Peptides against a protein of PDB entry 4PN1. Designs and how they scored, part 202

Target 1, 261 residues: chain A of PDB entry 4PN1
Amino acid sequence: KIEMNFLNKPIVPDTTKVISNFLTHYLITEPVEHVEIEAKLGTLIDLETQNRFEFPVMNETILNPEFNLRTRFESDMTASEHKYLNEFLNQAFRDSQKPGRLPFAYKHTKQVDLFYETEDNSRDKIRVSKNQSDNQVLACVKKRRVADLFLYCPNDAFDIRISISDELPVSMPSGNQQPSLTRLKDRVGYVHQEIKIDLTKTTQNDPVYDTTERHELEVEFGNIADLRDRAQKAKDGMEAPLFRRVQLFMDNVRILRREHS

## One batch from the design tools (peptide; made by RFdiffusion4, then SolubleMPNN)

Design b1_p28_2_s4 (from b1_p28_2, 13 letters changed)
Fold by OpenDDE base, seed 4:
Structure b1_p28_2_s4 (fold): chain B 261 residues (1-261), chain A 28 residues (1-28)
Amino acid sequence: as target 1 above (261 residues)
Amino acid sequence: MEKLLEEMRSLMDPEVLKLQEELAEALK
């Protein structure tokens, strides 16, 4: 018989613990009511060099948010990378439909997002999301970025930003308001075990942005209620369910960030 | 469902599309 280690007990990776604690803070300790938790694939750029951030580490590393690293995160990727990931996920989708597997669900959405300034001129904008085909309102929210956790991944194609956001449902803006920004989103979504993977092509006409089209990949916790329950259990001394869910999430992220054209 | 299928066609792999179409047909 083979044992896992000299204690013959599972061990939780430090990364899992750190992320779990990060999530628990915003789920339980200082709870965000309408929380969205997602990871984006992208590149940490060193503001001094304008190249990918270089840190003296050899593997996946969570950056301490308390330190000003003078970096920016670019959540964009090339069209070819995006296409490759799409093909990769399509194959994963097909494979998951086979007997004995848990199947992916798939959804393709074409959406237009209209952004409006708030009355208080706050940094937070109101986003009205509509279906492109029939202009059906899908959502009206005020999204606030609460916190970010960055993972530097020197061995992979992408670095990772895990974001905590508050998506507060709000009433539609007044009819006299004009959108400050209009964004078209072409999104293909894959859901597996309540983890949502979205490939999004975004087109926007913003004079501030260098590119009209952006290609993004996002991984999101699809069941926040369950995650919050797990986080509460963790606070109550039962950490295993939360660790398992975070591990699953991160494994999916790790698979994706290694793929490139 | 038909609307969804049409929306999917623009970016979908043909094999994935086939599976979705088969599923849609089975759910009628």
Scores: peptide ipSAE 0.020, ipTM 0.384, DockQ to the pose 0.011
Fold by OpenDDE base, seed 3:
Structure b1_p28_2_s4 (fold): chain B 261 residues (1-261), chain A 28 residues (1-28)
Amino acid sequence: as target 1 above (261 residues)
Amino acid sequence: MEKLLEEMRSLMDPEVLKLQEELAEALK
């Protein structure tokens, strides 16, 4: 007879536990009301070298936010990498439509984001999102970044930033107010088991820096209510449901960060 | 986000249809 370990019980990876605790903090302990939780693929850049950060670890490592590692996170990737990921996800989508699988949902959206300064000149801008086709307002929010958790992934193409944000719905800016920034977003979204994967091409016109295009991939928890429920259960001593959901999320992230052109 | 997910689930996107067609062809 073979057993899993000397207790013959499942164990949870430490990474899952750390992330779960991080999420629980902002879901339950100091709850963010309109929380968005996403992971972005990108690169941890050493501010001194401007190259990818080198850390003396050999695997996926959550960086301690208490330490200033003199890094920045760049969520951009090459067009080629982005295209490759799109093709990869398209194939995954197709494969998931086969009998016996849970199918992906898919959505392609083109929107324009208009950013407005607040009257109080706060750093947080109001974002008005509109559909490019008919200019219908999709959302008007004030987004605040609450916290970040960085994962250094030396064996993979990308590092990861997990972000907690507060997206507060707000009233539309006054009609006479001009946007300070306009951003076009071409987004293809894939949803599997309530985990959302978005490939986004962002075009931004800057008077100083000319037109910039960015390619991003993000993975988001699609069911915050469920996640919050799981986090509450975890605080109450039943951690398994939360761990399972976080594990699912991270496994998807791990798959994606290994893919490159 | 939950609303968005619901919308995505119900979407009959042409690109999705294309992917489904490609799948069907691959299964022949």
Scores: peptide ipSAE 0.019, ipTM 0.466, DockQ to the pose 0.013
Fold by OpenDDE base, seed 1:
Structure b1_p28_2_s4 (fold): chain B 261 residues (1-261), chain A 28 residues (1-28)
Amino acid sequence: as target 1 above (261 residues)
Amino acid sequence: MEKLLEEMRSLMDPEVLKLQEELAEALK
């Protein structure tokens, strides 16, 4: 006979608890109305050296936001890494279509994002997203970054930023307003068990600067309503459903951050 | 891929797999 531990009860990793509490705060305690919750792969960069920071830890660790660690997060990867991850996910997609598995869903989208300055707050921009094929308006929002949680992953190819954002629907900018920035997005999306994985190639044209290209991978909770329900249950003393969902999310993130070309 | 394969190998241990499944089930 084998038992899980000396109590013969499941134990939740501390990382799962910390992240769950973080999410619960912005889902329930101080709820963000139009919340987006995503993890991006990238690199924690030491502001002094401009290289990846070397924290004195040996495994995945959540950085305490109360401390100024003199770092920035770069949510970018090389084209080669991005291609590798795309191939990896394509294979995972194919494998999931086999009998006995839960299948991935797949979607390829191309959109243009137009950014407009606001009169009320110069720091916040209105983003108008349009489909590239027919110029149909997909969304008009003001995205506000509410909170970030950074994970340093010394044993993996990438560090992680978990972000809470508020995507507030807003009215279209006035017709006389010109966009301050135009961004093309080529996005390949994979969905498995309502966890969304997006590979995004972003091309930005600046009238002054050369065209810049970014390659990003993000993992997002695809069912916020369900997550909010789980968070509420956690507040009410039933934490298991939330912990399970967060663990699923993080396991997917962990798989991806370990991969590199 | 190498890291992923290593992780997969660890999960091939019947005891580890069983415990992981039990944990997953308990957290549903």
Scores: peptide ipSAE 0.000, ipTM 0.311, DockQ to the pose 0.020
Fold by OpenDDE base, seed 2:
Structure b1_p28_2_s4 (fold): chain B 261 residues (1-261), chain A 28 residues (1-28)
Amino acid sequence: as target 1 above (261 residues)
Amino acid sequence: MEKLLEEMRSLMDPEVLKLQEELAEALK
């Protein structure tokens, strides 16, 4: 007979625990009301070298936010990488439709995001999202980035940024206001077990960015209510449900960041 | 457990929160 370990009990990796605690903080301890939790694939860039940062570690590592590591995160990839991931996900979608599997859901959306300055000149802008085809308003929100957690992944094609955001629903800007920024989004979305995977092509004319077109992949928790419930249970001493959900999320992220053309 | 507690304390630290905000702004 073989046992898992000398206690014959499952062990949760530190990565799962750390991320779970990070999420619990913004779900329960200091709760973000309209929380969005996503992981983006990208690259940690060393500000000094302008190359991918090289940390003295050999595997996936959560960076300690207590330290200023003098890095920036580039949430972009090449068109070829993006295409490869799309093909990969399409295949995964097809395979999941087979008997005995849990199927993916698929959605393709094209929208335009209009960003407006707030009356109080706050740093956060109002985003009005419209469907490109019929100009229907899809959302009007003020999105605030609350926190980031960075994972350096030296053995994979991409590093990871996990972000906590607050998407506050707000009233439409006044009709006399002009958008400060316009962004076109072509998004292909996949959903599996309430985890959302989005491939997005973004076109924008933003002086902050040299590139007009960006290619992004994001993984998002699709059921925040469930996640919050799990986080609450964790605070109450039952951590397993939260750990399982975080593990699922991270496994999906890990699969994706390892794929490259 | 201590490591986890330290992580939680770190996340709650005003300086860390400030850093997070600064980083978030830089990434916009």
Scores: peptide ipSAE 0.000, ipTM 0.225, DockQ to the pose 0.075

Design b1_p28_3_s1 (from b1_p28_3, 15 letters changed)
Fold by OpenDDE base, seed 2:
Structure b1_p28_3_s1 (fold): chain B 261 residues (1-261), chain A 28 residues (1-28)
Amino acid sequence: as target 1 above (261 residues)
Amino acid sequence: EEEEVEKYLERLTESSVEDLDRLLELYS
């Protein structure tokens, strides 16, 4: 007879526990009302060298947010990397349509984001998102970054930033107010088991930087209500459902960060 | 995110994402 360990019980990796606790804090303990939880692929940059930071670790490592590590996170990738991931996800989509699998959903959107200053001169801006084709308003929100959790991944193409944000719905800016910034977004979205994977190309005109382009990949929890329910159960002593959902999320992230041209 | 974009945007080569509309017709 073979057993999985000397207790013959499943054991949860520390990474899963740490992330679960991080999420639980902002879902239950100090709940963010309009919470968005996403992981972005990118690079932890050493502020001194301006290169990818080199931590003395050999595998995926959650960085302690209480320490200033003199890093910045760049949520960007090359066009070739972005294209490779797009092709990879397209293949995953095709494979998921086969019998015995759970299928991906797919959506392609092109939108313009208009940013407006707030009346209170807060650092947070109001974002109005419109569909490029018909100029219909998709959303009007004030997004606040609440917390970040960084994963250094020395064996993979990308590091990871998990972000907690508050997307507060707000009223439209006055008709006389001009946007301080405009961004064009071309986004392809894949959804599998309520986990959203978005590839986004962003174009921005800036008086300082001229026309710039960014390529991003993000993974988002698509069912916050379910996640919040799982987090509450975890607080009540039943952690397994939360751990399973976090494990699913992180496995998807791990798959993506390993794939590169 | 917005702050990061404003500060650290790069000029990258133009790249297009592949549309899966055709695939949706075949597999959905």
Scores: peptide ipSAE 0.026, ipTM 0.382, DockQ to the pose 0.015
Fold by OpenDDE base, seed 1:
Structure b1_p28_3_s1 (fold): chain B 261 residues (1-261), chain A 28 residues (1-28)
Amino acid sequence: as target 1 above (261 residues)
Amino acid sequence: EEEEVEKYLERLTESSVEDLDRLLELYS
């Protein structure tokens, strides 16, 4: 017979521990009340060269937030890459419907996002989301980016940004207020084991820059209450449930960032 | 999310995403 290692016990990858600690901080230590946790596929761009950043590592690496590497993150991909990922996820959906598998759920949404200025002219805008087909209000929120964690992935087509956001539900703007910005979103969403995967096409009209289109893929924790419970258990000395959930999340991200046409 | 979209990238594309709704229409 064989054993896993000289202890014959599973071990946790260091990446999983680092991400788990990062999440625990904003779930438990300094808790964000209406927390959203997502990973976006994109590219770390070197501000000096305007090309993809070249870090002297050979595999997936979490960048230390304490160091200014003079980079920006571009959460975008080509239409061809986006289409390929859509077909890939469609096939994964079909395969998951077979006996012996856990099935994907699927949802297609077309919405318009209206952004409104706040009375105090604060940095954060109010976002009202409406369904394009019947103009029904889907959400009214004030979203604030709290923290980011960047993963440089030299062997894959995409780098990763994991973001912590505070998405606060707020009252609708007054009826006479006009939006400062309008965006159209065409989104296909897949859910597997409470992990959400969204492909989004965003269209925005601007008088200076004309019409722009962005293609994004994001992976989100779909059950924050469960994740917070796991994080609390980790703080209390039982880390395994949190590590398992983070491992699942990251494996899904790793699958997606490896796929390309 | 909103801040990222505000960074305008002018990319010309004529391609669209084929989602499950379209596949269901073709293969149902």
Scores: peptide ipSAE 0.020, ipTM 0.361, DockQ to the pose 0.014; fails the geometry check
Fold by OpenDDE base, seed 3:
Structure b1_p28_3_s1 (fold): chain B 261 residues (1-261), chain A 28 residues (1-28)
Amino acid sequence: as target 1 above (261 residues)
Amino acid sequence: EEEEVEKYLERLTESSVEDLDRLLELYS
């Protein structure tokens, strides 16, 4: 007979605990009402070198937000990397349709995001999202970035930014107001066990600068209500459900960040 | 959309899986 350890009980990785506590704070302690929680694949850039940040660690490491490391996060990848991830996810989708597996869901969306300045000239802009095909309004929100947690991943192709955002529904801007920015999004979304994985090609036209294209991959908690419930249970002393969900989320992120062309 | 993608992907071999741009083009 073999036991897991001297307690013969599962143990939770420290990373899972740290992330769980981070999420619990913004779900329960100082709750964000319309919370969005996502992880983006990208690169931590050293502002001094403009290259990928180098930190003296050998594995996945959550960076302490209290330290100013003089970094920026670039949530972008090459077209080749994006293509590879798409192929990878397509295969994963196909494999998940086999008997005995939990299937992926899939959705393709094309939308345009119109950004409007607020009357008070606040930093947060109003975003109106419309379907590109019929121009139907999908959402009108004011998104505020609440917090970030960065994971430096020296052994993987990408670093990770976990972001807490507040997407507050707001009324449509005045009909006379022109958008300050227009962004086209072409997205394929994969959902597995309520974890959303989105590959997005974003096109942004700037009147002064050339058209920029960005390729992004994001992983999002698809069931915030469930996550909030799990976080509440964790605050009440039952941490296992939250840890399991966070572990699932992070395992998916870990799979993706290791993939590259 | 899911069903359509499933049918499409079933026809593809592992080596012939299309990238995002091609997939988006087909299902735009």
Scores: peptide ipSAE 0.016, ipTM 0.439, DockQ to the pose 0.017
Fold by OpenDDE base, seed 4:
Structure b1_p28_3_s1 (fold): chain B 261 residues (1-261), chain A 28 residues (1-28)
Amino acid sequence: as target 1 above (261 residues)
Amino acid sequence: EEEEVEKYLERLTESSVEDLDRLLELYS
């Protein structure tokens, strides 16, 4: 016989607890009504060196948001890296279709995002998303980033930003208002156990700068209602369901951030 | 059709987005 430890009980990693508490705060304690919770793969850049941030740690580390570490997060990767991840996820999709597995769902979408200034001159912009094929409005929201949690991952290809955002549904801008910014998004989405993984190629035309492309990978909680329920239970003393969901989320993130071409 | 899709999945190793799109067409 073998046991897991001297208590013979599973142990929740500290990382899971920290992230769970972070999420609980914005789900329950100071609730964001239309919350979006996502992790983006990218790179923590040291503003002084302009290289990837170096910290005297040897593994995945959550950075304390109370400290200004003089970093910026670049939620971007090379086309080659993006392609590799796409192929990797394609293979994962294929493997999941086999008997005995939980299948991925897959969706390829092309949309255009139109950004409008708000009437109250708020810093937040209204985003109107339309399907490129039929020009149907997919969403009209005012998105505000509420909080970020950064994970420095020295052993992996990417660092992680977990973001809490408020996506407030709003009415369409006035018909005479012109968008201040237009972005084309080519997105392939994978969903497994209500965790959404999106590879997005964003093209932005700037009148001053050349067309820029951004390659992003994001992992999102696909069932916020369930997550909020789990967070509420955690506040009520039953933490296990939340921990399990956060662990699943983070394991998927960890798989992805380790992959490179 | 289901068998054909399964065979297709087995043959695919590294594939592009286009390959997955083609796969989805087989399911539709």
Scores: peptide ipSAE 0.030, ipTM 0.445, DockQ to the pose 0.016

Design b1_p28_3_s2 (from b1_p28_3, 18 letters changed)
Fold by OpenDDE base, seed 4:
Structure b1_p28_3_s2 (fold): chain B 261 residues (1-261), chain A 28 residues (1-28)
Amino acid sequence: as target 1 above (261 residues)
Amino acid sequence: DLEKVLEYLERLTESSVENKELLLKKYS
């Protein structure tokens, strides 16, 4: 018989604890009402070198937000990387449909986001999301990024930004208002065990600036209510359910950031 | 290319007409 360790009890990785605590803060302690929690694949760029950030660590490392590392995060990848991930996820989807597996759900969405300035000219814009095919309004929100947690991943193709955002539902802009920005999103979404994985090709048109295209992969907690419940239990002394969910989330992220052509 | 931008906007949004007018004013 083999035991897990000398206590024969599961041990929680420190990364899981740190992330769990981070989430708990914004789920329970200072709760964000309309919270979105996602991880994006991208690159930590050193502002001084304009190259990928280098930190003297050899593995996945959560960066302490208290330290100004003079970095920016670019949530983008090449078209080829994006394509590879799409193919990878398609295969994963197919494999999950086999007997004995938990199946992925799949959805392809084409969406247009219209961004409007607020009256106070705040950084937070109103986003109206519409279905491209029928212009059905999907959402009208004021999205505020509340917090970020960055993971430096020296052994992988991508670094990770975990973001907590508040998507506050707001009234539609007045009919005479014009969008300051238009963003076309071609998104393929995969859901497995309530973890959402989205591959998005974004084309952004600005009346003043050049059109830009981005390729993004994001992993999102698909069941916030469940996550909040788990976080509450954690606050009440039962941490295991939260840790398990965070572990699942991060394992999916880890799989994805390792995959490249 | 203004024309390409306008065509793109026309396909994407209901506000494309207004945007077109704005763009035309900008580039006229």
Scores: peptide ipSAE 0.000, ipTM 0.256, DockQ to the pose 0.009
Fold by OpenDDE base, seed 5:
Structure b1_p28_3_s2 (fold): chain B 261 residues (1-261), chain A 28 residues (1-28)
Amino acid sequence: as target 1 above (261 residues)
Amino acid sequence: DLEKVLEYLERLTESSVENKELLLKKYS
């Protein structure tokens, strides 16, 4: 018989601890009421070279937000990469339907996002999401990004941005208001163990600039209430449930960021 | 025009929390 280690107990990766603490802050310490927590795949760009940044590390590394590293994060990927990930997830979906596995749920959504300016001239716009097929309102929110945590992943195809956002439900804009921006979103969503994985193709038409198309992959905690409960328990000295959930989340992210064609 | 570009780039993001300084550094 073998043991896990000399204590015969699970060990928590440092990354898990750091992320858990980050999440706990915005779940419990300074709680965001309508919190959205997601990781996006992308690239940390060196502002000087405009290429992917090269940090003096050899593996997944959480960047300290207290330091100005002169980088930006680009959440876009190529159409080819996006397609590959879609095919990969489709296969994962199929495999999960087999006996003995926990199945993925699948949803394909095409929506239009309409952005409206706020009365207070806040930079936070109101987003009205509508279903493209029947124009049904899906959501009306004011989204504010609260915090970001960046992971440099030198061995993988993508770097990661974990973001904390506040998605405040708000009333619909008045009928006389015109949207300042319209985006078409084609979203393929996969859910496994309450972790949401979304592949999104976004098309934006601008009257001044050319049409832009973005391809994004995001991984989101699908059960915030559970996560908040786990975070509270962690504050109370029971960290294991939170660590397990964060580990699951990060393992899914790690799988995805390694995939490329 | 840099200001127009920055405005456009800001509009490309869903979040209002964009580091304008980073964008300025990129294009300055």
Scores: peptide ipSAE 0.006, ipTM 0.429, DockQ to the pose 0.018
Fold by OpenDDE base, seed 2:
Structure b1_p28_3_s2 (fold): chain B 261 residues (1-261), chain A 28 residues (1-28)
Amino acid sequence: as target 1 above (261 residues)
Amino acid sequence: DLEKVLEYLERLTESSVENKELLLKKYS
């Protein structure tokens, strides 16, 4: 007979605990009301070298947010990498439709995001999102980045930024106000077990600089109410449901960041 | 104009205010 360990009980990875605590803080301790929680694939750039940062670690490592590591996060990838991930997810989608599996859902959307300055001249802009096909308003929000948690992944194609954001619904900007920035988004979305995976091609029309294009992959918790409930239970001493959900989320992220052409 | 470049980069990369300050220090 073989046991898992000398206690014969499951052991939660330390990474899962750290991330769970981070999420619990912004779900329960200092709760963000309209919280969005997502992980983006990208690259931690050393501000001094402008290359990918090199930390003296050999595996996935959560960076301590209390330390200024003089880095920036670039949530972008090449068109070829983005295409590869799209093909990979398409195959995963097909495989999930087989008997005995939980199926992916798929959606393709095109929207335009219009950013407006606020009257108080805050850095937080009002974002109006519209459907490109019929120009219907999808959302009008003021999004504020609350916190970031960075994972350095030296063995994988991408590093990870987990972001906590507050998407506050707000009224439409006054008439005659011009957008300070516009973004066209071509998004393919995959949903599996309420985890959202989005591949987005963003075309940004900057009034000062030339049009730029980005390719992003993000993984988002699709059921915040459930996650908040799990976080509350964890705060009350029952951590297992939260750990399981965070583990699922992170495993999906790990799969994606390892895939490259 | 360095400030304009930094603002553009911030919008493009979603860099934090802290990163902007670090960049400003680097190029000061």
Scores: peptide ipSAE 0.008, ipTM 0.417, DockQ to the pose 0.018
Fold by OpenDDE base, seed 1:
Structure b1_p28_3_s2 (fold): chain B 261 residues (1-261), chain A 28 residues (1-28)
Amino acid sequence: as target 1 above (261 residues)
Amino acid sequence: DLEKVLEYLERLTESSVENKELLLKKYS
């Protein structure tokens, strides 16, 4: 008989513990009401060199935000990388339809996001999302970024930003207001075990800045209620369910960040 | 201390990050 280790119990990676504690804080300790939790693939950029950040570590590392590392995170990739990931996920989707597997769900959406300034000149803008084809309003929210964790991944194509956001439903802006920013979003979405994986091509039309195109991949917890329940159990001393869910999430992220053209 | 780190992170805003990215793209 072979055992996993000298305790014959699963061991939880330190990364999983740190992320789990991070999530628990914003799910339970200081709960965000309309919480969104997502990871984006991108690049940690050294502000001094404008190249990818170099840190004296050899593997996946959660960066301590208390230290000024003089970095920024670019949640973007090349069109080629994005296309490759799309093809990769399409294949994963197909493979998951086979007997004995848990299937992906798939959805393709095109929407327009209109951003409006708030009356109180808050830094947070109101986002009105509309279906691109028929202009139907899908949502009107004020999104606030609450917290970020950055993972430096020196061995992979991408670094990771895990973000906690609050998406507060708000009333529509006045009819005389002009959007300060517009975004066209072409999104391909995959869902597996309630983990959402979205590939998004965003065309941004900004009155102040030049039109930009961005290619993003985001991984999101699709069942916040379940996650909150797991986090509560963790606070009550039973951490395993939360750790398992976070591990699943991170393993999916790890798979994706290793893929490149 | 994780709690201290979380407190620091709570001060971050999406608008700040977005603006920084836009500015860097414009002036790069």
Scores: peptide ipSAE 0.006, ipTM 0.357, DockQ to the pose 0.024

